# Peptides against a protein of PDB entry 5EG6: the designs that were tried, part 111

Target 1, 151 residues: chain A of PDB entry 5EG6
Amino acid sequence: RLRSQTVSTRYLHVEGGNFHASSQQWGAFYIHLLDDDESEGEEFTVRDGYIHYGQTVKLVCSVTGMALPRLIIRKVDKQTALLDADDPVSQLHKCAFYLKDTERMYLCLSQERIIQFQATPCPKEQNKEMINDGASWTIISTDKAEYTFYE

## One batch from the design tools (peptide; made by RFdiffusion4, then SolubleMPNN)

Design b1_p28_7_s2 (from b1_p28_7, 8 letters changed)
Fold by OpenDDE base, seed 5:
Structure b1_p28_7_s2 (fold): chain B 151 residues (1-151), chain A 28 residues (1-28)
Amino acid sequence: as target 1 above (151 residues)
Amino acid sequence: SSSTKVVVLSYSYEETSSLYSDSSRLPA
């Protein structure tokens, strides 16, 4: 049984054909690595390999098959998304999901809703974008999540 | 095997291991 969570801890979840953020339920998503030149669509080719920051990924709900648009997973340092980080993604490290081919739009939590939030360029650091707290996520494998979050 | 299944959450914890993508067909 998944224990109740605080307001500050929400999980990406699919309900009623839509993505939302639940404090009580978490969705299991496959994170698929795509080619950088992969086009948007229902059909896509999955690549093999460890996922690195800066790469294009698809999050697909393991239950419903619902998928978010193509995302660039980016490393987060404090309140900034790093644009040039390319090391392997670490579980539970803060990350951001840039909506590919948008003007600095990031996947963002607003209460129970999943929205897009536009990051602000960092005037002093061209390799960083300022994001809000709602645009900072962490990801954990389900095997680790089940061990951590279930009573 | 399948790609790594993940939970996406709005809270930060200590880092662990990396995530792996697999091109094989997903099991039913």
Scores: peptide ipSAE 0.339, ipTM 0.742, DockQ to the pose 0.138
Fold by OpenDDE base, seed 3:
Structure b1_p28_7_s2 (fold): chain B 151 residues (1-151), chain A 28 residues (1-28)
Amino acid sequence: as target 1 above (151 residues)
Amino acid sequence: SSSTKVVVLSYSYEETSSLYSDSSRLPA
């Protein structure tokens, strides 16, 4: 169990058949790399490789099997999502999850709820979108989490 | 083996290694 669980930190979690943000419980999710042309559905083909920003991923709850729609994982710089970053995803670095094939909708935390938040274009930088703080996430592998946060 | 199992949280910490996806297992 995570020692770092606090009211100020929320974790993506599945409860009652829905995604939510818990301050006391955390979900363990498989992050699967998909092909860029993979269609939406419960059945999908998982690709091999290290995940890079800009790639399409699926988050699947390891307990319930419940999955989010296809996401594009994007690098975050301050309060902006980078549209053209393609380097390997770094654990614990801020990232954003763009809901694929939407009008700039991102996975967002609002209190205990998981919602979609529409990013706004950056006027001066075409390769960036402005997101709110709730749309900025960090990812850590469970083995790393165990090392860092488990008793 | 399997794809990396992760925790997704709303707080930032020090950066570490990359995530790996594995096609050897069927998705849930």
Scores: peptide ipSAE 0.335, ipTM 0.749, DockQ to the pose 0.139
Fold by OpenDDE base, seed 4:
Structure b1_p28_7_s2 (fold): chain B 151 residues (1-151), chain A 28 residues (1-28)
Amino acid sequence: as target 1 above (151 residues)
Amino acid sequence: SSSTKVVVLSYSYEETSSLYSDSSRLPA
């Protein structure tokens, strides 16, 4: 039973072998810390530690095992992704998922679809990239999510 | 313990605790 619902909120979810954004269902994902030099692949080594902005992570669906490509989790300030922030990731704070080794491509929500969005360099600030609203996410642990969203 | 299981939302709330990764368990 849902305790609360935000009408405009969507959740990353896996259905039918695809990632999508659901307004009704949320997926549970393991967030794994990787080495900065870890290569892309189905097999990867998970590191121990608190996750910090700027670090490389893997999101793996706890149900299906499907994973997104390697991501760099970045702090978000307003409509900009911060390139040099390195403090610990805070739950429910805005973040962005940069697709590692791309030209400023970020994980982005487009209606019910998950797409890649190319950020624009910030002309006045080299340590920032301009992202759209769909590329801003927030993360909450499932235990807290269950408490928050379900009785 | 294991790596933190998370929900990824398009809507933000107030900040809470940090996320933790654990290498002692399989990725999935």
Scores: peptide ipSAE 0.325, ipTM 0.746, DockQ to the pose 0.148
Fold by OpenDDE base, seed 2:
Structure b1_p28_7_s2 (fold): chain B 151 residues (1-151), chain A 28 residues (1-28)
Amino acid sequence: as target 1 above (151 residues)
Amino acid sequence: SSSTKVVVLSYSYEETSSLYSDSSRLPA
């Protein structure tokens, strides 16, 4: 069971062949590191290593095998995504998922829907772009999630 | 696959552990 303190939290989930955000159900996803020049497709080559901000990743549902398009995982500072951060990704820290090769489109939560949200360039800082709260995510390994959120 | 299996959620806590990717065969 989900702990009461996480009732207001929504989780990325796959249902009926679509991605959505559920308050009651959660999906487990493999996060795979890709080469920067990897092409989009059902077949891809997974790299070994610790994932860093700025790198290209694939999120694949462990149950259905359904995957999101190639994403660049970016560090979040307040209401902005950092374009040049390259340190290792920390679990439970805020991050954003840029849809690779798009015009600043990010994976975003809107109620129960998963949408693409276009970030706004930051006028004063070219290494940042402004996102909304729905585009700020947290990722945690399933073993840690069970300890923290489930009974 | 031995890549890190994760939950993606809309609420954050403080944690410093890293995520690891593995080139093992992709799950079906």
Scores: peptide ipSAE 0.327, ipTM 0.754, DockQ to the pose 0.139

Design b1_p28_7_s3 (from b1_p28_7, 12 letters changed)
Fold by OpenDDE base, seed 1:
Order: C-alpha cells, then structure tokens, then sequence
Structure b1_p28_7_s3 (fold): chain B 151 residues (1-151), chain A 28 residues (1-28)
C-alpha cells in the first residue's frame, strides 16, 4: 500500500522572549548533556558524549540564549513515552521532552503555543506514560543558526 | 498530520544518526 500524505511542520522557535511553534521559522538550539544531579540554573556544566534517552539535557537557543528548563529526553513509542529507554538518541525516532522534577509534564505543541502537557500513567505498562501527539518531537541537526521559508 | 521539530546545532554521526554533546561549546 502506497499513499501520499501531506505533512505540515511546526518548529520550536523563540520570538519576543517566548518559546513558540512556527510553521515558517525555526531556531537552532544547542542541546547540552548534563549530569543527572545538575541543578537548575543559568550556569551549568556540559558533558561530552552521545546523548542517551533518559539523560538530562538543556536546550538553549543559539540566537537569544534563552533556555528551557532541564529536560529528560525520552524515547517515544506511538503515543507513549518510554521511561526506561537508555539507548542513544536517534534522529530517526520521535522523542519527548520531560520537564525534570515535574509530575509527568512534557513539552507540548498546542497550535502555535508551547505548553506543558501532563502525561497519563499507563496502568498496564509501568515503564510507559501516555502522551498526546503534540508532545512527540523530532530532532534534526543543522549547521545554520536560523532558517525561514515562505510559500 | 503535523510534525513537531526541534532543530539543533549538534554533532550527528552518520552511522547511528545519534546526537553528540560537546563540552567545548558554552551553554550560552
């Protein structure tokens, strides 16, 4: 079975001092690996190495310097976030960003807004949390700080 | 379908397409 599907894309972006989702603009973010015991703050120590699911990361806008709170990057399986996955993060797979030290709060896209979405525990699978589609992200790398396009 | 994308300035290795953190890069 072959089918063509039109996919619209929204990019994480910083504008006016706020994070939002844009269909036309994207910001390039540095993703920094932190120690698990690293405290929240503007100053932090970055580690070398492949980023694995379950590890603590910091996303910092390369242009504005604005950063999201500490995140735990988690592997996504369908509409669930895996809590115990620890393999290297692959750009081939979707991921979710758990806000560290919250009650199952994940970065979520709601229209043009970036919000926190509370995942629901999965009773039958303790190693999974149910997220919505808006909380499933794709990470791609680039060598450019900014990009905009117009249709 | 709507795709949500985070674009990062990070090393990506061809073999695994994995992300690599570089401590030589300042956080800000």
Amino acid sequence: as target 1 above (151 residues)
Amino acid sequence: MEEKVVVVLSYSYEETSSLYSDSSRLPK
Scores: peptide ipSAE 0.538, ipTM 0.863, DockQ to the pose 0.144
Fold by OpenDDE base, seed 5:
Structure b1_p28_7_s3 (fold): chain B 151 residues (1-151), chain A 28 residues (1-28)
Amino acid sequence: as target 1 above (151 residues)
Amino acid sequence: MEEKVVVVLSYSYEETSSLYSDSSRLPK
């Protein structure tokens, strides 16, 4: 029996005050649900409950306290972000992180760097935006603060 | 193709695999 290829993985991580994607280290982030009208800032009110697509979240590094701007978590269908999905976020599905109050900017991996990628409107489907593969993320949970490994 | 992963400190319920926000875990 032939073994299938191992998929390489890059993890969101904070180092030196910057967000990056590491193949060797991962940071554990708090994902905080915010009110839709919550303003941008270092201090914010966290809501209880299951996180749904379309809701506003904050990702905060559990080690450094560094946070990304407010994000809207969106469901991904193939290479499109769904604008009207509102079901609970599942770890079984890929997602995209829209940077709130931007012109279709999404959290994206480019090499080892975290950048913003501007999605393109879908001409035939107004409820979808076209994203690249680098803007499609998988969320997994852990109870550990940080982990380093070598392949 | 590389997998892009965000690891979160969040409750994951086996029944639904859904993410849960807990206000008792305050941001730094």
Scores: peptide ipSAE 0.528, ipTM 0.859, DockQ to the pose 0.144
Fold by OpenDDE base, seed 4:
Structure b1_p28_7_s3 (fold): chain B 151 residues (1-151), chain A 28 residues (1-28)
Amino acid sequence: as target 1 above (151 residues)
Amino acid sequence: MEEKVVVVLSYSYEETSSLYSDSSRLPK
């Protein structure tokens, strides 16, 4: 389920109470589906089901318990996030994490730091927002919190 | 270009690679 670690791969990770992107370590996260009207907080109600693009999710580090704010997972087409996609999220496809209730802010990797990147509207394509490469993520799943990487 | 990866603890189903949310796994 997990691929061999490469120099060019960075993993979402929690260290020292902060989220960052590591080439050496990875965090195993729970991804929880929330109701669309779920409020922000440490406590939330998790729904069952396949996660679809456009739905609200919580990413919680399985080790530290630290969580990102509520996110809307969006489908990515090249360097754009699709606003109206609603099909099931596939691990085979890149996605973007919109920070819910923000002005087009997306979870973004900048060097080793995790930051918010503001997407630019697409005037001619209202169902799309332009994101940078750092805001495009790949999700892979595992049933184990530990993994041995081979080079 | 760098690959950005989020590793999730999730059930895998043979029919699909789709992500599944399970309420039985309580948030920490």
Scores: peptide ipSAE 0.537, ipTM 0.857, DockQ to the pose 0.149
Fold by OpenDDE base, seed 3:
Structure b1_p28_7_s3 (fold): chain B 151 residues (1-151), chain A 28 residues (1-28)
Amino acid sequence: as target 1 above (151 residues)
Amino acid sequence: MEEKVVVVLSYSYEETSSLYSDSSRLPK
């Protein structure tokens, strides 16, 4: 089941060969668990299991096959990403997507555009990085492909 | 602020809201 549409909600979507965030359309993505030592590429090995925070994942559009770079999914606490959380990912909690092997770059929404946002270290909390609200995401599941909402 | 949502194709389990990776589904 997919929750009811919300006017103020933006969904990750692929349009015109690019990732963006739409208030009217959403793409259905595969989320694949990868090994920590898996290299970047179009071909990769998928692991079985429940996804935990701190693990490496691939998001692949079910329609176009377009994929984001390898991401590390991290738990969010307010406006901070937790670096040491390792419990199973819950759809009830906000998360952030760290672009693997970057200098604190996170997947971020700016208006309708998907950009990289550089998190800043927390001076007094070494296990946290400060992110903006645009880098905080919610994951929900469905059994259907891309869908268009009519407002 | 606006809610940012990623919709994933995943099995729904009655006992958990956790995400499960299934290797039987080939990556595109």
Scores: peptide ipSAE 0.529, ipTM 0.859, DockQ to the pose 0.144

Design b1_p28_7_s4 (from b1_p28_7, 12 letters changed)
Fold by OpenDDE base, seed 4:
Structure b1_p28_7_s4 (fold): chain B 151 residues (1-151), chain A 28 residues (1-28)
Amino acid sequence: as target 1 above (151 residues)
Amino acid sequence: GTEVEKVVLSYKYEKTSSLYSDSSRLPS
């Protein structure tokens, strides 16, 4: 018997000058650490060091050079983004990307589209925001991705 | 100069996953 294969994984990818969620291809992105006071723009100053939750980052496609706006990488706990976590970002852990200087907007995957999703405040937990499951990303190094997905 | 780390962002759908409509286009 042939087993049916279901598409259950999507990857951030750039195609045709647009960000999208691909089930077939994954993009390799440079992750740049920025200063908290870094302004938005095509040119930016990059800092060295291990990336921690709560810090500002830039994601740049290694192939096309396309970049997302400034993001704050946040730790994820279940269906919530943690606002005060500051420990080092670990590979294969889930994270959320807050679009800096927005009203709780997060980078979100919806089918084949990349959108921004507005998180809802947690009334009883001021240090958390409720996010969509599509806003919870798994971050993997390219070498680990190749090994894990046999690319 | 220092080497810039390359990363992959992925999402794995769960059986019980559901998406909300409270969203807008990503700024570009």
Scores: peptide ipSAE 0.274, ipTM 0.658, DockQ to the pose 0.023
Fold by OpenDDE base, seed 1:
Structure b1_p28_7_s4 (fold): chain B 151 residues (1-151), chain A 28 residues (1-28)
Amino acid sequence: as target 1 above (151 residues)
Amino acid sequence: GTEVEKVVLSYKYEKTSSLYSDSSRLPS
């Protein structure tokens, strides 16, 4: 039997020059597709096209212009990140953001803070890494730059 | 129980619901 469950939402947001997650505020981010060989830096070349899992992206805050390091967007299956998925990113699926060139570090929510979470290898499944719920994100498109609501 | 959904809102360039990268938009 399925039990009733309450769903709360936390949004990626930039505050005081730092990334965090807020239940009250959110910012719209530009997700830029980069070449796989694009180096880290403030300047980068953006590619056109639909973004696929496994590709390198830059998340840039539309308001502040602040950006996270280069990320690999990966498809999520339950509590695992898929390493070899390459289909177009769907808003219907959860995803994870691997920090490129790290030891399995993923963008993760801990309370209100955005941290790096180190995924654990899956011994039985080489194409998967174990993440926690905090590292599972949903991408939703919006035409709004920023939103704040009050309880 | 309570489930926490983590959301990244992406600026929408096209009518499609799929994520699309637009090089005409400056990265910053």
Scores: peptide ipSAE 0.499, ipTM 0.856, DockQ to the pose 0.153
Fold by OpenDDE base, seed 3:
Structure b1_p28_7_s4 (fold): chain B 151 residues (1-151), chain A 28 residues (1-28)
Amino acid sequence: as target 1 above (151 residues)
Amino acid sequence: GTEVEKVVLSYKYEKTSSLYSDSSRLPS
């Protein structure tokens, strides 16, 4: 069945020192792989290699240099984040960004704002956490630093 | 209704579309 549903896109963007989601503006982010034991800070050591689910990363805006706290990229299966997936991150699949060292907090879109959403444990599936649609992201590669388009 | 796609654009260092971390690029 083909869904007759309109698809709108919101891009992660930094403006005025704040992260938000824009329909017309986007920033290109560096995704830096960190060691699992790397501490939080403005300075960190970046590892080489393909990024896998379950690994710790820093997202840094290529234009402003603003960064989010340490994140763990997790694979998404329907409405759940997988806790034990460890295969290479695929742009073809949805992912979620767990805020490291939090109580199941994930990056989430609420209207135009980026907030933290607390996932709910799955009672019968200990390797999964329930997230909402706003916490499901798609990663797409680009060679541009920033782009703005007008409707 | 409307489906909202949430997108993070990742700067690409390699020709491949796979996510690769490059240690030669450090935050500054």
Scores: peptide ipSAE 0.487, ipTM 0.853, DockQ to the pose 0.158; fails the geometry check
Fold by OpenDDE base, seed 2:
Structure b1_p28_7_s4 (fold): chain B 151 residues (1-151), chain A 28 residues (1-28)
Amino acid sequence: as target 1 above (151 residues)
Amino acid sequence: GTEVEKVVLSYKYEKTSSLYSDSSRLPS
């Protein structure tokens, strides 16, 4: 059953030293491209170039400097993450953020909290993993560091 | 009903540099 629905937006944000998703506040992040063999740590080397699906990145808050663990950006097809897509990342398409070197853990929204969600393998499609809607994200470019909505 | 869109706002990503940052831990 398809119905007309309104769309609300929650933005990735850092508050009080924690990542969360807010309807009233948002932060701007740097998405840094890393080498595939770059180790996890507070110090890392950033590469030049356009980011492609399947590549390793660091998301760094422009205000606080806090970063998420190394992530792999993956293309989303409906409710699945594609494991072998390697075309350039597009703002027009939803994506998923795989936590590198985990057992299928993805960045996920639960209420206002950011958590890890474990994807389910697709036995019939080895190049896909099943994710929930909370693990599907949209990347949008901005020149603003931070914005707060006032009601 | 409502659908929730999850958004990451990002700056352009064309830079060569070494960065220092505190890594956060996410709950699971």
Scores: peptide ipSAE 0.387, ipTM 0.778, DockQ to the pose 0.030

Design b1_p28_8_s1 (from b1_p28_8, 11 letters changed)
Fold by OpenDDE base, seed 3:
Structure b1_p28_8_s1 (fold): chain B 151 residues (1-151), chain A 28 residues (1-28)
Amino acid sequence: as target 1 above (151 residues)
Amino acid sequence: ALTKPVLKPKTSSPYIQSSSGDQVLRAA
């Protein structure tokens, strides 16, 4: 088991050529910062610096090289994604990943599957849109160390 | 037998640098 984590906690992982959610394993990813005008593709220009909410990123599996489409990382407040937050992304703070150029689609965990979930506008707050719990993530920067366990 | 890496959070900075290394995405 992961240190200080329970079996119920799930992580983004790549297996069998697909992204999925696993409670047994976690994937290690590179988060590449892109320009806002960067086009979709396997080749992209990576920018340096600390990632801020609202910026465009590419998630690339460090093991397989598989990548998700361009994402906009957004700050999460309770069950809402903030559309105008621009402060630096902090580890362990809740965030959401908007699929760029979609109708409010977010990277979402549904049991063991990774799906797209369509957020709904907040009627009283135009700078927010409502997401479900499965669309909320935390990022942990880490090094790897092998650990074997039996269930 | 299940084998997985041990999660060791980096404490040098609370922020996430582009392409700076391995990042783990945990469901919140």
Scores: peptide ipSAE 0.623, ipTM 0.869, DockQ to the pose 0.221
Fold by OpenDDE base, seed 4:
Structure b1_p28_8_s1 (fold): chain B 151 residues (1-151), chain A 28 residues (1-28)
Amino acid sequence: as target 1 above (151 residues)
Amino acid sequence: ALTKPVLKPKTSSPYIQSSSGDQVLRAA
């Protein structure tokens, strides 16, 4: 018999020294707020406060210390990233991560892989870019996220 | 190897504070 299967939710995770999307495991990350003029590097100055859309952030795995390049967190409306939103980032809202200083490249999930996906301009709305479904994320703050790690 | 821990969402605030606690990124 053939039956319909629902694809399980996937999470950003670090395994084997690489970022990937896992349905079995989820990574715990620090989201560091940076100044808009902060340069790329392993060392950076962190700002305090609640993160707003449009701001520059660094995602760092709390277990491995692995980090992604500087990202601009953007608000998502349906299948579009908003370029001028500046309200506080909420756990209840979808967001996208623009790779800073690129041509509309966004952090994207493709099956088990984490890739860069190029958004397309929205010709009718200059303040929006069209993204695919894999480029939308939800941030969940946790009270407890402990891993057991074996090398 | 990593094992999946128990997910305990924070309920005190809906907003994301810089460098505050562990954050999980879930595909929307």
Scores: peptide ipSAE 0.630, ipTM 0.877, DockQ to the pose 0.224
Fold by OpenDDE base, seed 1:
Structure b1_p28_8_s1 (fold): chain B 151 residues (1-151), chain A 28 residues (1-28)
Amino acid sequence: as target 1 above (151 residues)
Amino acid sequence: ALTKPVLKPKTSSPYIQSSSGDQVLRAA
């Protein structure tokens, strides 16, 4: 029998103008849906509707306005990112954020740091890329806009 | 010992709408 383990949960957060992963703080973000052909920039046109896997999104901190580069949200199955999934993104389901126009770089948690992790291609499964656990995220939609931290 | 509140997803819809509300990203 596996021992019960208390695992510290980490959240994406913005502090000091930087994105980081915090077990003590969590940030609230807007996820803006963009057109696939939208260029990178501080100004962008936002589309309405439910976000689907494979679509381009902008993550913007609700408090600071800090944003990550354009991301493609991808469905995660175990430790693989699916490249061809296009169903609606569901809360609490594992997803990954591919940095658009990069060589398989994904938003990744490494301790308290947010880094780019290069996924490994799956030679026999062209529609999948292998990611590490740190590159897997879940989204929780809240009615609470509060920025929360714990000491 | 600090008790962290449990973040709960919206029950109205399991899906995520663009620019709709605040989203929390938790490491899986």
Scores: peptide ipSAE 0.636, ipTM 0.878, DockQ to the pose 0.210
Fold by OpenDDE base, seed 5:
Structure b1_p28_8_s1 (fold): chain B 151 residues (1-151), chain A 28 residues (1-28)
Amino acid sequence: as target 1 above (151 residues)
Amino acid sequence: ALTKPVLKPKTSSPYIQSSSGDQVLRAA
């Protein structure tokens, strides 16, 4: 019987101009709140206030300035993204990032890669979409722009 | 077993303010 290896926690990180998921580094990002009708682009108008589930956000790396497309941050319940949740986003609570204007595509971790994963509609619960574990994230506020682990 | 430094959240508020500080995204 082979002993199980400890699985490392992975963090969203930008390296070499690409987003990836690193077990050895974590990136720090600005989460910019946008208007629901804000168009896609490198330039955007940022709203003030606490971010709520269901709102449109831009994730921008605080170090490199690299950004993901517009996302809708959604609350996660077990393995489902809630489509109608609108309460304030809390640190350490599971959330998902829907890529705006896509067919249920979510920001997803696949090993060290960041990919888009298509959620499946819930037949009996139209206010939910089924996501995989890799599409669930937690947000941690920190004062550090970047941290690197050494093994 | 892997040993990592623990990333601690800010305790001033449980909520996330737009464009406020640095946010770390950890796989759940």
Scores: peptide ipSAE 0.628, ipTM 0.865, DockQ to the pose 0.197

